# Peptides against a protein of PDB entry 5X9X, part 3

Target 1, 41 residues: chain A of PDB entry 5X9X
Amino acid sequence: SSVSELEQRLRDVKNTNSRFRKALMEKENELQALIRKLGPE

## One batch from the design tools (peptide; made by RFdiffusion4, then SolubleMPNN)

Design b1_p8_6_s1 (from b1_p8_6, 4 letters changed)
Fold by OpenDDE base, seed 3:
Structure b1_p8_6_s1 (fold): chain B 41 residues (1-41), chain A 8 residues (1-8)
Amino acid sequence: as target 1 above (41 residues)
Amino acid sequence: DELEKLLK
């Protein structure tokens, strides 16, 4: 049904959003680790 | 990347 399709689309968007937020946090942590390696130490 | 594909 139209309602079921909209509910599924909303779930898909939320899942995608959650996945991208997690990926961004992981990439930020990786970037910080790399920056520390480039430090003056 | 998957993110890049979504933004296109």
Scores: peptide ipSAE 0.040, ipTM 0.574, DockQ to the pose 0.086
Fold by OpenDDE base, seed 1:
Structure b1_p8_6_s1 (fold): chain B 41 residues (1-41), chain A 8 residues (1-8)
Amino acid sequence: as target 1 above (41 residues)
Amino acid sequence: DELEKLLK
């Protein structure tokens, strides 16, 4: 049904969003690690 | 990348 298709599309968008959120967190962690390496340690 | 694919 159109409802089930919309629900599936919503799930797909949520899954994509979750993947990008994870990728951004990983990039932030990488950036933080690099910043620490540049620190006065 | 994956983001680029999404935006196309």
Scores: peptide ipSAE 0.036, ipTM 0.571, DockQ to the pose 0.071
Fold by OpenDDE base, seed 2:
Structure b1_p8_6_s1 (fold): chain B 41 residues (1-41), chain A 8 residues (1-8)
Amino acid sequence: as target 1 above (41 residues)
Amino acid sequence: DELEKLLK
């Protein structure tokens, strides 16, 4: 049904969103590690 | 990349 299709699309979008959130988190972690290396410490 | 493809 159209409802089930929309529910599936919503799940797909949420999965994609989760993947990009993970990628952003990993990039942020990498950035922070580099910042710490370049810091005054 | 994948994000670019999604945004198109």
Scores: peptide ipSAE 0.035, ipTM 0.573, DockQ to the pose 0.067
Fold by OpenDDE base, seed 5:
Structure b1_p8_6_s1 (fold): chain B 41 residues (1-41), chain A 8 residues (1-8)
Amino acid sequence: as target 1 above (41 residues)
Amino acid sequence: DELEKLLK
């Protein structure tokens, strides 16, 4: 049904959003690690 | 620091 399709699309969007958020956090952590390695010490 | 030592 149209309702079931909308519910599925909402689940898919939420899943995709969660995946992108996680990916961004992981990239930020990697960037931070590289910055620390490049520190003046 | 280490970087300063490397640059000298």
Scores: peptide ipSAE 0.019, ipTM 0.352, DockQ to the pose 0.039

Design b1_p8_6_s2 (from b1_p8_6, 4 letters changed)
Fold by OpenDDE base, seed 4:
Structure b1_p8_6_s2 (fold): chain B 41 residues (1-41), chain A 8 residues (1-8)
Amino acid sequence: as target 1 above (41 residues)
Amino acid sequence: KELEELLK
């Protein structure tokens, strides 16, 4: 049904959002580690 | 020190 399809799309968006949030956190941590390697200043 | 402030 259209309702079940919308529920599925909402689940897919939530899953995608969670994955992107994790990826962004990992990239931020990587960036911070690289920036810190430039010096302790 | 400046980098530490930017990384907060």
Scores: peptide ipSAE 0.020, ipTM 0.519, DockQ to the pose 0.107; fails the geometry check
Fold by OpenDDE base, seed 2:
Structure b1_p8_6_s2 (fold): chain B 41 residues (1-41), chain A 8 residues (1-8)
Amino acid sequence: as target 1 above (41 residues)
Amino acid sequence: KELEELLK
């Protein structure tokens, strides 16, 4: 049904959002590590 | 230490 398709699309968007959130966290952690290497704490 | 505070 149109409702079940919209629910599936919502699940897919949530999964994609979760993947991007994880990637952003990993990039932020790497950025912090690089910043710490560049200068004093 | 200042950098650690900035990165919170």
Scores: peptide ipSAE 0.021, ipTM 0.502, DockQ to the pose 0.101
Fold by OpenDDE base, seed 3:
Formats: sequence, C-alpha cells, structure tokens
Structure b1_p8_6_s2 (fold): chain B 41 residues (1-41), chain A 8 residues (1-8)
Amino acid sequence: as target 1 above (41 residues)
Amino acid sequence: KELEELLK
C-alpha cells in the first residue's frame, strides 16, 4: 500500500541519517584529537 | 588554555 511504502521510505531515511550522524561524530572526534596534539594551551 | 576554550 501507499502507506506501507511511505513507512518503508521513512525507515530508510532514518537509517541513512543515523549512519551519517555516526560518521560525522567519528570525524569530529578524530579532528579534536589531532587539534589537541598541536599543543596543550 | 586558548585551545581548551575553543574545544568546549
């Protein structure tokens, strides 16, 4: 049904969003680690 | 100190 297809699309978008949020968090953590290595001040 | 404040 059109409703079941929209529900599936919403699940797919949520899964994609969650994966990209995780990737961005990992990149930010690595960036912070690298910045901190530049000096203690 | 400056970098610590920027990273908060």
Scores: peptide ipSAE 0.021, ipTM 0.506, DockQ to the pose 0.101; fails the geometry check
Fold by OpenDDE base, seed 5:
Structure b1_p8_6_s2 (fold): chain B 41 residues (1-41), chain A 8 residues (1-8)
Amino acid sequence: as target 1 above (41 residues)
Amino acid sequence: KELEELLK
């Protein structure tokens, strides 16, 4: 049904959002580690 | 100092 398709699309968007949030957190951690290597300034 | 403030 159209309702079931919209519910599936909403699940897919939520799953995509969760994956990107995880990737952003990992990239922020990587960036902070690189910043710390630049020096204690 | 500036980098330490950014890492908080």
Scores: peptide ipSAE 0.019, ipTM 0.523, DockQ to the pose 0.104; fails the geometry check

Design b1_p8_6_s3 (from b1_p8_6, 4 letters changed)
Fold by OpenDDE base, seed 3:
Structure b1_p8_6_s3 (fold): chain B 41 residues (1-41), chain A 8 residues (1-8)
Amino acid sequence: as target 1 above (41 residues)
Amino acid sequence: SELEELLK
């Protein structure tokens, strides 16, 4: 049904959002580690 | 440092 399809799309969007948030967090951690390696600039 | 300022 239209409702069930919208619910599924919402779940898909939430899953995508969660994956992107995780990726951003990992990249932030990587960036922070690299900045620390560069030193106090 | 400049980098620290950019990270604020």
Scores: peptide ipSAE 0.020, ipTM 0.476, DockQ to the pose 0.125
Fold by OpenDDE base, seed 1:
Structure b1_p8_6_s3 (fold): chain B 41 residues (1-41), chain A 8 residues (1-8)
Amino acid sequence: as target 1 above (41 residues)
Amino acid sequence: SELEELLK
């Protein structure tokens, strides 16, 4: 049904949002590691 | 991207 399709789209958006949030955290961690390597120390 | 595909 149209309702079921909307519910599925909402689940997909939530899943995608969670995945992108995780990816951003991982990229931030990677960048911070590189920054530490390139730092003055 | 996955986001672009979802929004189609």
Scores: peptide ipSAE 0.034, ipTM 0.583, DockQ to the pose 0.049
Fold by OpenDDE base, seed 2:
Parts: C-alpha cells; structure tokens; sequence
Structure b1_p8_6_s3 (fold): chain B 41 residues (1-41), chain A 8 residues (1-8)
C-alpha cells in the first residue's frame, strides 16, 4: 500500500541518514586528530 | 549519490 511504501521509504531514509551521520563523525574525529598533531604539543 | 537515488 501507499502507506506501507512510505513507511519503507522512511526507514530507508533513516538508515541512510544514520550512515552519513556516522561518516561525518568519523571525519570529524580524523580532523580533530590531525588538529592535535598540528598543535603546539 | 545513494541519497539522491533513494529519494527518487
């Protein structure tokens, strides 16, 4: 049904959103590690 | 992208 299809699309969007959020977090962690390496210490 | 394909 249309409702079922929308629910499935919502689940897919949430899964994709979660994947991109994870990727951004990992890139932020990488960036922070590089920033620390470039720091005065 | 994956997101673009999903939202089609």
Amino acid sequence: as target 1 above (41 residues)
Amino acid sequence: SELEELLK
Scores: peptide ipSAE 0.034, ipTM 0.593, DockQ to the pose 0.043
Fold by OpenDDE base, seed 4:
Structure b1_p8_6_s3 (fold): chain B 41 residues (1-41), chain A 8 residues (1-8)
Amino acid sequence: as target 1 above (41 residues)
Amino acid sequence: SELEELLK
């Protein structure tokens, strides 16, 4: 049904969003590590 | 993108 399809799409979007959020967090951590390496120390 | 494909 239309409702069932929308519910499935919502679940898929939430799963994709979760994966991208995790990837962004990991990239932010990587960038912070590189920033520290580029520091005066 | 994957997101764009899911929303089609």
Scores: peptide ipSAE 0.035, ipTM 0.590, DockQ to the pose 0.041

Design b1_p8_6_s4 (from b1_p8_6, 4 letters changed)
Fold by OpenDDE base, seed 5:
Structure b1_p8_6_s4 (fold): chain B 41 residues (1-41), chain A 8 residues (1-8)
Amino acid sequence: as target 1 above (41 residues)
Amino acid sequence: SELEQLLA
């Protein structure tokens, strides 16, 4: 039904959002590790 | 420093 399709789309958007947030967190951690290696505090 | 704050 149209309702079930909209519910599915909402779940898909939330899942995509969660995946990108996790990826951004991992990239931030990688970036911070590299910055720490660059030099003075 | 600015860098230390960024890394916190």
Scores: peptide ipSAE 0.032, ipTM 0.544, DockQ to the pose 0.106
Fold by OpenDDE base, seed 3:
Structure b1_p8_6_s4 (fold): chain B 41 residues (1-41), chain A 8 residues (1-8)
Amino acid sequence: as target 1 above (41 residues)
Amino acid sequence: SELEQLLA
């Protein structure tokens, strides 16, 4: 039904949002690790 | 998507 389709779209958006939030966090951590390696210490 | 490609 139309309602079921909208509920599915909402679930898809939430899943995508969660995936990208996790990916961004992991990339930030990777970036910080690389920055530390480039530092003088 | 472009964002997914950047994150790969």
Scores: peptide ipSAE 0.046, ipTM 0.557, DockQ to the pose 0.113
Fold by OpenDDE base, seed 2:
Structure b1_p8_6_s4 (fold): chain B 41 residues (1-41), chain A 8 residues (1-8)
Amino acid sequence: as target 1 above (41 residues)
Amino acid sequence: SELEQLLA
C-alpha cells in the first residue's frame, strides 16, 4: 500500500542517514588524528 | 616535545 511503501522509504532513508553519520564520525576521528600528528610537538 | 628536543 501507499502507507507501507512510505514506511519502507522512511526506513531506507534512516538507514542511509545512519551509515553516513557513522562514516562522517570515522573520518572526523581520522582527521583529528592526522591533525595531532601535524602538531608543533 | 620531539621537535623541541630536536631543536635543543
Scores: peptide ipSAE 0.025, ipTM 0.345, DockQ to the pose 0.031
Fold by OpenDDE base, seed 4:
Structure b1_p8_6_s4 (fold): chain B 41 residues (1-41), chain A 8 residues (1-8)
Amino acid sequence: as target 1 above (41 residues)
Amino acid sequence: SELEQLLA
């Protein structure tokens, strides 16, 4: 039904959101590591 | 709501 499909879409968006939040955190950590390597230390 | 949880 339309309702069940919308509920499924919402679940999919939540899952995608969670994955992207994790990816952004990992990319930020990666960036910080690279920034440290570019420094004088 | 579930929508509010998604946006948090």
Scores: peptide ipSAE 0.046, ipTM 0.614, DockQ to the pose 0.028

Design b1_p8_7_s1
Fold by OpenDDE base, seed 1:
Structure b1_p8_7_s1 (fold): chain B 41 residues (1-41), chain A 8 residues (1-8)
Amino acid sequence: as target 1 above (41 residues)
Amino acid sequence: AEELLEQL
């Protein structure tokens, strides 16, 4: 049904959002590690 | 990003 499809789409969007949040955090951590390598540390 | 549009 249309309602069931919308519920599925909402779940998919939430899952994708969560995955992208994790990916952004990991990329930020990677960038910070690289920045530290370029510094005097 | 294209996958987001596909979900709509």
Scores: peptide ipSAE 0.056, ipTM 0.639, DockQ to the pose 0.027
Fold by OpenDDE base, seed 5:
Structure b1_p8_7_s1 (fold): chain B 41 residues (1-41), chain A 8 residues (1-8)
Amino acid sequence: as target 1 above (41 residues)
Amino acid sequence: AEELLEQL
């Protein structure tokens, strides 16, 4: 049904959102590690 | 993150 399709789409969006949030956090951590390596030490 | 661009 239309309602079931919308519920499925919402679940898909939430799953995608969660995955991208995790990916962004990991990329930020990677960036911070690289910044430390480029430090004045 | 490339999947985000594909959704546009």
Scores: peptide ipSAE 0.042, ipTM 0.598, DockQ to the pose 0.042
Fold by OpenDDE base, seed 4:
Formats: C-alpha cells, sequence, structure tokens
Structure b1_p8_7_s1 (fold): chain B 41 residues (1-41), chain A 8 residues (1-8)
C-alpha cells in the first residue's frame, strides 16, 4: 500500500541518516585528533 | 548523496 511504501521509505531514510551521522561523528573525532597534533604544542 | 533523494 501507499502507506506501507512510505513507512519503508521512512525506515530507509532513518537508517541512511543514522549511518551518515555515525560517519560524520567519526570524521569529526579524527579531525579533532589531527587539530591537536597540528596545534602549537 | 544522490541516493538520499531516491529514497524519498
Amino acid sequence: as target 1 above (41 residues)
Amino acid sequence: AEELLEQL
């Protein structure tokens, strides 16, 4: 049904969003580590 | 990123 398809699309979007959020968090952590290494210290 | 639009 149309509702079932929309529910499936919503689940797919949420799963993709979660994966991207995790990837961004990991990249931010990596960036912060590099910033610390390149700092004046 | 284009795959995101296809999910809508």
Scores: peptide ipSAE 0.059, ipTM 0.647, DockQ to the pose 0.027
Fold by OpenDDE base, seed 2:
Structure b1_p8_7_s1 (fold): chain B 41 residues (1-41), chain A 8 residues (1-8)
Amino acid sequence: as target 1 above (41 residues)
Amino acid sequence: AEELLEQL
């Protein structure tokens, strides 16, 4: 049904959103680690 | 970006 298809699309979008958020978090962590290495301390 | 647009 159209409702079932929309529910499936919503699940897919949520899954992709979660994956992108995780990737951004990991990249931010990597960036911060590099900043610490390059820092004056 | 294309993958995201395709899901919508």
Scores: peptide ipSAE 0.059, ipTM 0.644, DockQ to the pose 0.028

Design b1_p8_7_s3
Fold by OpenDDE base, seed 1:
Formats: sequence, structure tokens, C-alpha cells
Structure b1_p8_7_s3 (fold): chain B 41 residues (1-41), chain A 8 residues (1-8)
Amino acid sequence: as target 1 above (41 residues)
Amino acid sequence: AEELLKEI
């Protein structure tokens, strides 16, 4: 149904959002580690 | 690093 399709699309968006947020967090953590290695804060 | 991270 239209409702079930919308629910599925919402789940897909949430899953994609979660994956991107995780990737960004990991990249930020790596960036922070590199910044620490570069020198003064 | 903390100040730089705040700006980013």
C-alpha cells in the first residue's frame, strides 16, 4: 500500500542517515587524531 | 586542537 511504501522509504532513509552519520563520526575521529599528531592545538 | 576542532 501507499502507507507501507512510505514506511519502507522512511526506514531506508533512516538506515542511510545512520550509515552516513557513522562514517562522518569515524572520519572526524581520524581527523582529530591526525590534528593531534600535527602539533599544537 | 580543541579550538581548531570547535571551528571545524
Scores: peptide ipSAE 0.032, ipTM 0.609, DockQ to the pose 0.148; fails the geometry check
Fold by OpenDDE base, seed 2:
Structure b1_p8_7_s3 (fold): chain B 41 residues (1-41), chain A 8 residues (1-8)
Amino acid sequence: as target 1 above (41 residues)
Amino acid sequence: AEELLKEI
């Protein structure tokens, strides 16, 4: 149904958003680790 | 490091 399709699309968007948020956090953590190695605080 | 992190 149209409702079930909209619910599916919403789930897909939420899943994509969650994946990107996780990826950004991982990249930020790695960046912070590199920054700590590069020089003074 | 904290200053640089805030800038980024």
Scores: peptide ipSAE 0.033, ipTM 0.613, DockQ to the pose 0.163; fails the geometry check
Fold by OpenDDE base, seed 5:
Structure b1_p8_7_s3 (fold): chain B 41 residues (1-41), chain A 8 residues (1-8)
Amino acid sequence: as target 1 above (41 residues)
Amino acid sequence: AEELLKEI
């Protein structure tokens, strides 16, 4: 049904959003680690 | 490092 399809699309968007947020967090953590290795504060 | 982290 149209309602079921909209619910599915909402779940898909939420899942995609969660995955991107996790990826960004991991990249930020890696960048911070690299910055610390490059030199002084 | 703090200054650079804020800039990024």
Scores: peptide ipSAE 0.033, ipTM 0.615, DockQ to the pose 0.170; fails the geometry check
Fold by OpenDDE base, seed 3:
Structure b1_p8_7_s3 (fold): chain B 41 residues (1-41), chain A 8 residues (1-8)
Amino acid sequence: as target 1 above (41 residues)
Amino acid sequence: AEELLKEI
């Protein structure tokens, strides 16, 4: 149904959003580790 | 590091 398809699309968007948030957090952690090594607190 | 990260 139209409702079921919209629910599926919403799930797909949420999954994509979650994956991007995780990737951004991983990159932030990588940058933080590099900055910790290179400079002062 | 915290202060530098906040500035970026």
Scores: peptide ipSAE 0.033, ipTM 0.614, DockQ to the pose 0.153; fails the geometry check

Design b1_p8_7_s4
Fold by OpenDDE base, seed 3:
Structure b1_p8_7_s4 (fold): chain B 41 residues (1-41), chain A 8 residues (1-8)
Amino acid sequence: as target 1 above (41 residues)
Amino acid sequence: SEELLKKM
């Protein structure tokens, strides 16, 4: 049904959003590690 | 920078 398709699309968007948030967190952590290595706080 | 890290 149209409702079930919209529910599926919403799940897909939520899953994609979660994956992007995780990727951003990982990049943020890497940047933090590099900043610490570069020198003064 | 400590201030930069605080914003992350």
Scores: peptide ipSAE 0.037, ipTM 0.603, DockQ to the pose 0.148; fails the geometry check
Fold by OpenDDE base, seed 4:
Structure b1_p8_7_s4 (fold): chain B 41 residues (1-41), chain A 8 residues (1-8)
Amino acid sequence: as target 1 above (41 residues)
Amino acid sequence: SEELLKKM
């Protein structure tokens, strides 16, 4: 049904969004660690 | 910088 398709699309978007958020957080943490290693804040 | 780290 149209409702079921919309629900599936919403789930897919949420899953994709979650994956990107996780990737960004990991890169943010990596960048933060590198910044600290560079020396003066 | 400290300010950069604060924004992260």
Scores: peptide ipSAE 0.038, ipTM 0.600, DockQ to the pose 0.155; fails the geometry check
Fold by OpenDDE base, seed 5:
Structure b1_p8_7_s4 (fold): chain B 41 residues (1-41), chain A 8 residues (1-8)
Amino acid sequence: as target 1 above (41 residues)
Amino acid sequence: SEELLKKM
């Protein structure tokens, strides 16, 4: 039904959002680690 | 590095 399709789309958007947030966090952590390796703070 | 990170 149209309702079940909208519910599925909402789940898909939430899953995609969660994955992007995780990826951004990992990239930020890696960037921070690399900056620390460049030398003194 | 903390100062640099704050500017980003």
Scores: peptide ipSAE 0.032, ipTM 0.602, DockQ to the pose 0.150
Fold by OpenDDE base, seed 1:
Structure b1_p8_7_s4 (fold): chain B 41 residues (1-41), chain A 8 residues (1-8)
Amino acid sequence: as target 1 above (41 residues)
Amino acid sequence: SEELLKKM
């Protein structure tokens, strides 16, 4: 049904959002580590 | 810099 399709799309968007948020967090942490390694800040 | 790290 249209409702079921919308519910599925919402789940897919939430899953995608969660994955990208995790990836961004990991990249941010790596960037912080690299900044610290560059020396005096 | 510490200021940059604080903003992250």
Scores: peptide ipSAE 0.036, ipTM 0.602, DockQ to the pose 0.146

Design b1_p8_8_s3 (from b1_p8_8 with E1R E7K)
Fold by OpenDDE base, seed 2:
Structure b1_p8_8_s3 (fold): chain B 41 residues (1-41), chain A 8 residues (1-8)
Amino acid sequence: as target 1 above (41 residues)
Amino acid sequence: RIEELLKE
């Protein structure tokens, strides 16, 4: 049904969003680590 | 230095 298709799209978007959030968090942590290594310049 | 690198 159209409802079931929209529910599947919602699940797919939520899964993709979760993956991007994890990747973003990892890159934010990496960025902070690099900033600490460079010092306060 | 870091502030300049972080600017968009």
Scores: peptide ipSAE 0.025, ipTM 0.586, DockQ to the pose 0.173; fails the geometry check
Fold by OpenDDE base, seed 4:
Structure b1_p8_8_s3 (fold): chain B 41 residues (1-41), chain A 8 residues (1-8)
Amino acid sequence: as target 1 above (41 residues)
Amino acid sequence: RIEELLKE
């Protein structure tokens, strides 16, 4: 049904959003670690 | 250097 398709799209978007949020957090942590290694330059 | 890297 149209409703079941929209529910599936919502699940897929939520899963994709969760993956991107995790990836962004990991990249922010990597950036912070690199900044700490470089020092105040 | 870091300030330059962090600029938008």
Scores: peptide ipSAE 0.025, ipTM 0.583, DockQ to the pose 0.166; fails the geometry check
Fold by OpenDDE base, seed 1:
Structure b1_p8_8_s3 (fold): chain B 41 residues (1-41), chain A 8 residues (1-8)
Amino acid sequence: as target 1 above (41 residues)
Amino acid sequence: RIEELLKE
């Protein structure tokens, strides 16, 4: 693999990582909202 | 119950 190919792979992995982090934050927020609605148990 | 749901 050339340096340019490795740089492209790095960009792709960073983009994928960013997408998963965003999705995780959304699910964490949803989970907390559901916990608040359900009340202490 | 919530504590059980949050176990991983």
Scores: peptide ipSAE 0.026, ipTM 0.584, DockQ to the pose 0.171
Fold by OpenDDE base, seed 5:
Structure b1_p8_8_s3 (fold): chain B 41 residues (1-41), chain A 8 residues (1-8)
Amino acid sequence: as target 1 above (41 residues)
Amino acid sequence: RIEELLKE
């Protein structure tokens, strides 16, 4: 049904959003680690 | 140095 298709799209978007949030957090952690290694510039 | 790199 149209409702079942919308529910599936919502699940897919939520899964994609979760993956992007994880990737963003990893890049933020990498950036912070690089800043700490560079020092007080 | 860091402040300049992070400036938008």
Scores: peptide ipSAE 0.026, ipTM 0.580, DockQ to the pose 0.154; fails the geometry check

Design b1_p8_8_s4 (from b1_p8_8 with E3Q E4K)
Fold by OpenDDE base, seed 5:
Structure b1_p8_8_s4 (fold): chain B 41 residues (1-41), chain A 8 residues (1-8)
Amino acid sequence: as target 1 above (41 residues)
Amino acid sequence: EIQKLLEE
């Protein structure tokens, strides 16, 4: 049904959002580790 | 230097 398709699309968007949030957090942690390696301020 | 760059 059109409702079931919209519910599926909403789940897919939520899953995509969750994946990108995780990737951004991992990249932020990687950047912070690299920043610490660059030395003093 | 790095902290100043991170604030931009």
Scores: peptide ipSAE 0.024, ipTM 0.533, DockQ to the pose 0.121; fails the geometry check
Fold by OpenDDE base, seed 4:
Structure b1_p8_8_s4 (fold): chain B 41 residues (1-41), chain A 8 residues (1-8)
Amino acid sequence: as target 1 above (41 residues)
Amino acid sequence: EIQKLLEE
């Protein structure tokens, strides 16, 4: 049903959002580690 | 310095 498809799409968007949030956090941590290697500047 | 730029 259209409702079931919308519920599925919402789950997929939430899962994708969670994955991107994790990836962004990992990239931020990597960036901070690189910044620390460059010095306190 | 770079850390300050990232906060903008």
Scores: peptide ipSAE 0.027, ipTM 0.546, DockQ to the pose 0.144; fails the geometry check
Fold by OpenDDE base, seed 1:
Structure b1_p8_8_s4 (fold): chain B 41 residues (1-41), chain A 8 residues (1-8)
Amino acid sequence: as target 1 above (41 residues)
Amino acid sequence: EIQKLLEE
């Protein structure tokens, strides 16, 4: 049904959003670690 | 210095 398709699309968007949020957090942590390794400059 | 560069 149109409703079940919209519910599926909403689940897919939520899953995609969760994956991108995790990836962004991991990249931010990596960047901060690299910045610390470059020194105080 | 790095913090200033990140703000640009």
Scores: peptide ipSAE 0.022, ipTM 0.522, DockQ to the pose 0.116; fails the geometry check
Fold by OpenDDE base, seed 3:
Structure b1_p8_8_s4 (fold): chain B 41 residues (1-41), chain A 8 residues (1-8)
Amino acid sequence: as target 1 above (41 residues)
Amino acid sequence: EIQKLLEE
């Protein structure tokens, strides 16, 4: 049904969003580690 | 200074 297809699309978008949020958090953590290595200034 | 530069 059109409703079941929209529910599936919403699940797929939520899964994609969750994966990208995780990847951005990991990149931010690595960036912060590199900034700390370069010094406080 | 890096933190200040990143906030600009």
Scores: peptide ipSAE 0.023, ipTM 0.529, DockQ to the pose 0.114; fails the geometry check

## One batch from the design tools (peptide; made by RFdiffusion4, then SolubleMPNN)

Design b1_p9_1_s1 (from b1_p9_1, 5 letters changed)
Fold by OpenDDE base, seed 1:
Structure b1_p9_1_s1 (fold): chain B 41 residues (1-41), chain A 9 residues (1-9)
Amino acid sequence: as target 1 above (41 residues)
Amino acid sequence: PPPLYPDVP
């Protein structure tokens, strides 16, 4: 049905969004580690 | 601690 298709599309978008958010957090953590190593603090 | 970022030119 149209409702079930919309629910499926929403689930797929949420899953994709979660994957990108996780990747961004991992890159941020990597960047912070490099900054701590190279920074003047 | 808060996040650190490099200065942007």
Scores: peptide ipSAE 0.076, ipTM 0.695, DockQ to the pose 0.030
Fold by OpenDDE base, seed 3:
Structure b1_p9_1_s1 (fold): chain B 41 residues (1-41), chain A 9 residues (1-9)
Amino acid sequence: as target 1 above (41 residues)
Amino acid sequence: PPPLYPDVP
C-alpha cells in the first residue's frame, strides 16, 4: 500500500542517515586523535 | 589540546 511504501522509504532514509552519521563521527574522532599526536599541546 | 571542532551528531 501507499502507506507501507512511505513507511519503508522513511526507514531506508533513516538507516542511510544513521550509517553516514556514524562514519562522520568515526572520521572526526580519528582526526582529533591525529591532531593530539601531531599538534602542539 | 582540546578538540578543534564539536562532535558531529
Scores: peptide ipSAE 0.104, ipTM 0.726, DockQ to the pose 0.047
Fold by OpenDDE base, seed 5:
Structure b1_p9_1_s1 (fold): chain B 41 residues (1-41), chain A 9 residues (1-9)
Amino acid sequence: as target 1 above (41 residues)
Amino acid sequence: PPPLYPDVP
């Protein structure tokens, strides 16, 4: 049904959003680690 | 050093 299709699309968007949030967090951690390597701070 | 940028919300 149209309702079931919209529910599926919402689940897919939420899943994609969650994956991107995780990737951004990992990249932030990588960036901070590189900053620590570059400087005396 | 402390984090340069805030955590991802």
Scores: peptide ipSAE 0.108, ipTM 0.732, DockQ to the pose 0.047
Fold by OpenDDE base, seed 2:
Structure b1_p9_1_s1 (fold): chain B 41 residues (1-41), chain A 9 residues (1-9)
Amino acid sequence: as target 1 above (41 residues)
Amino acid sequence: PPPLYPDVP
């Protein structure tokens, strides 16, 4: 049904969103680690 | 320095 298709699309978007959130968090951690190496806290 | 940004939810 159209409702079930929209629910599936929403799940897919949420899964993609979670992957991007993880990538952003990992890049933020990497960036902050590099900043700590380059300068004082 | 302190964290630049809070944890991403």
Scores: peptide ipSAE 0.108, ipTM 0.718, DockQ to the pose 0.052

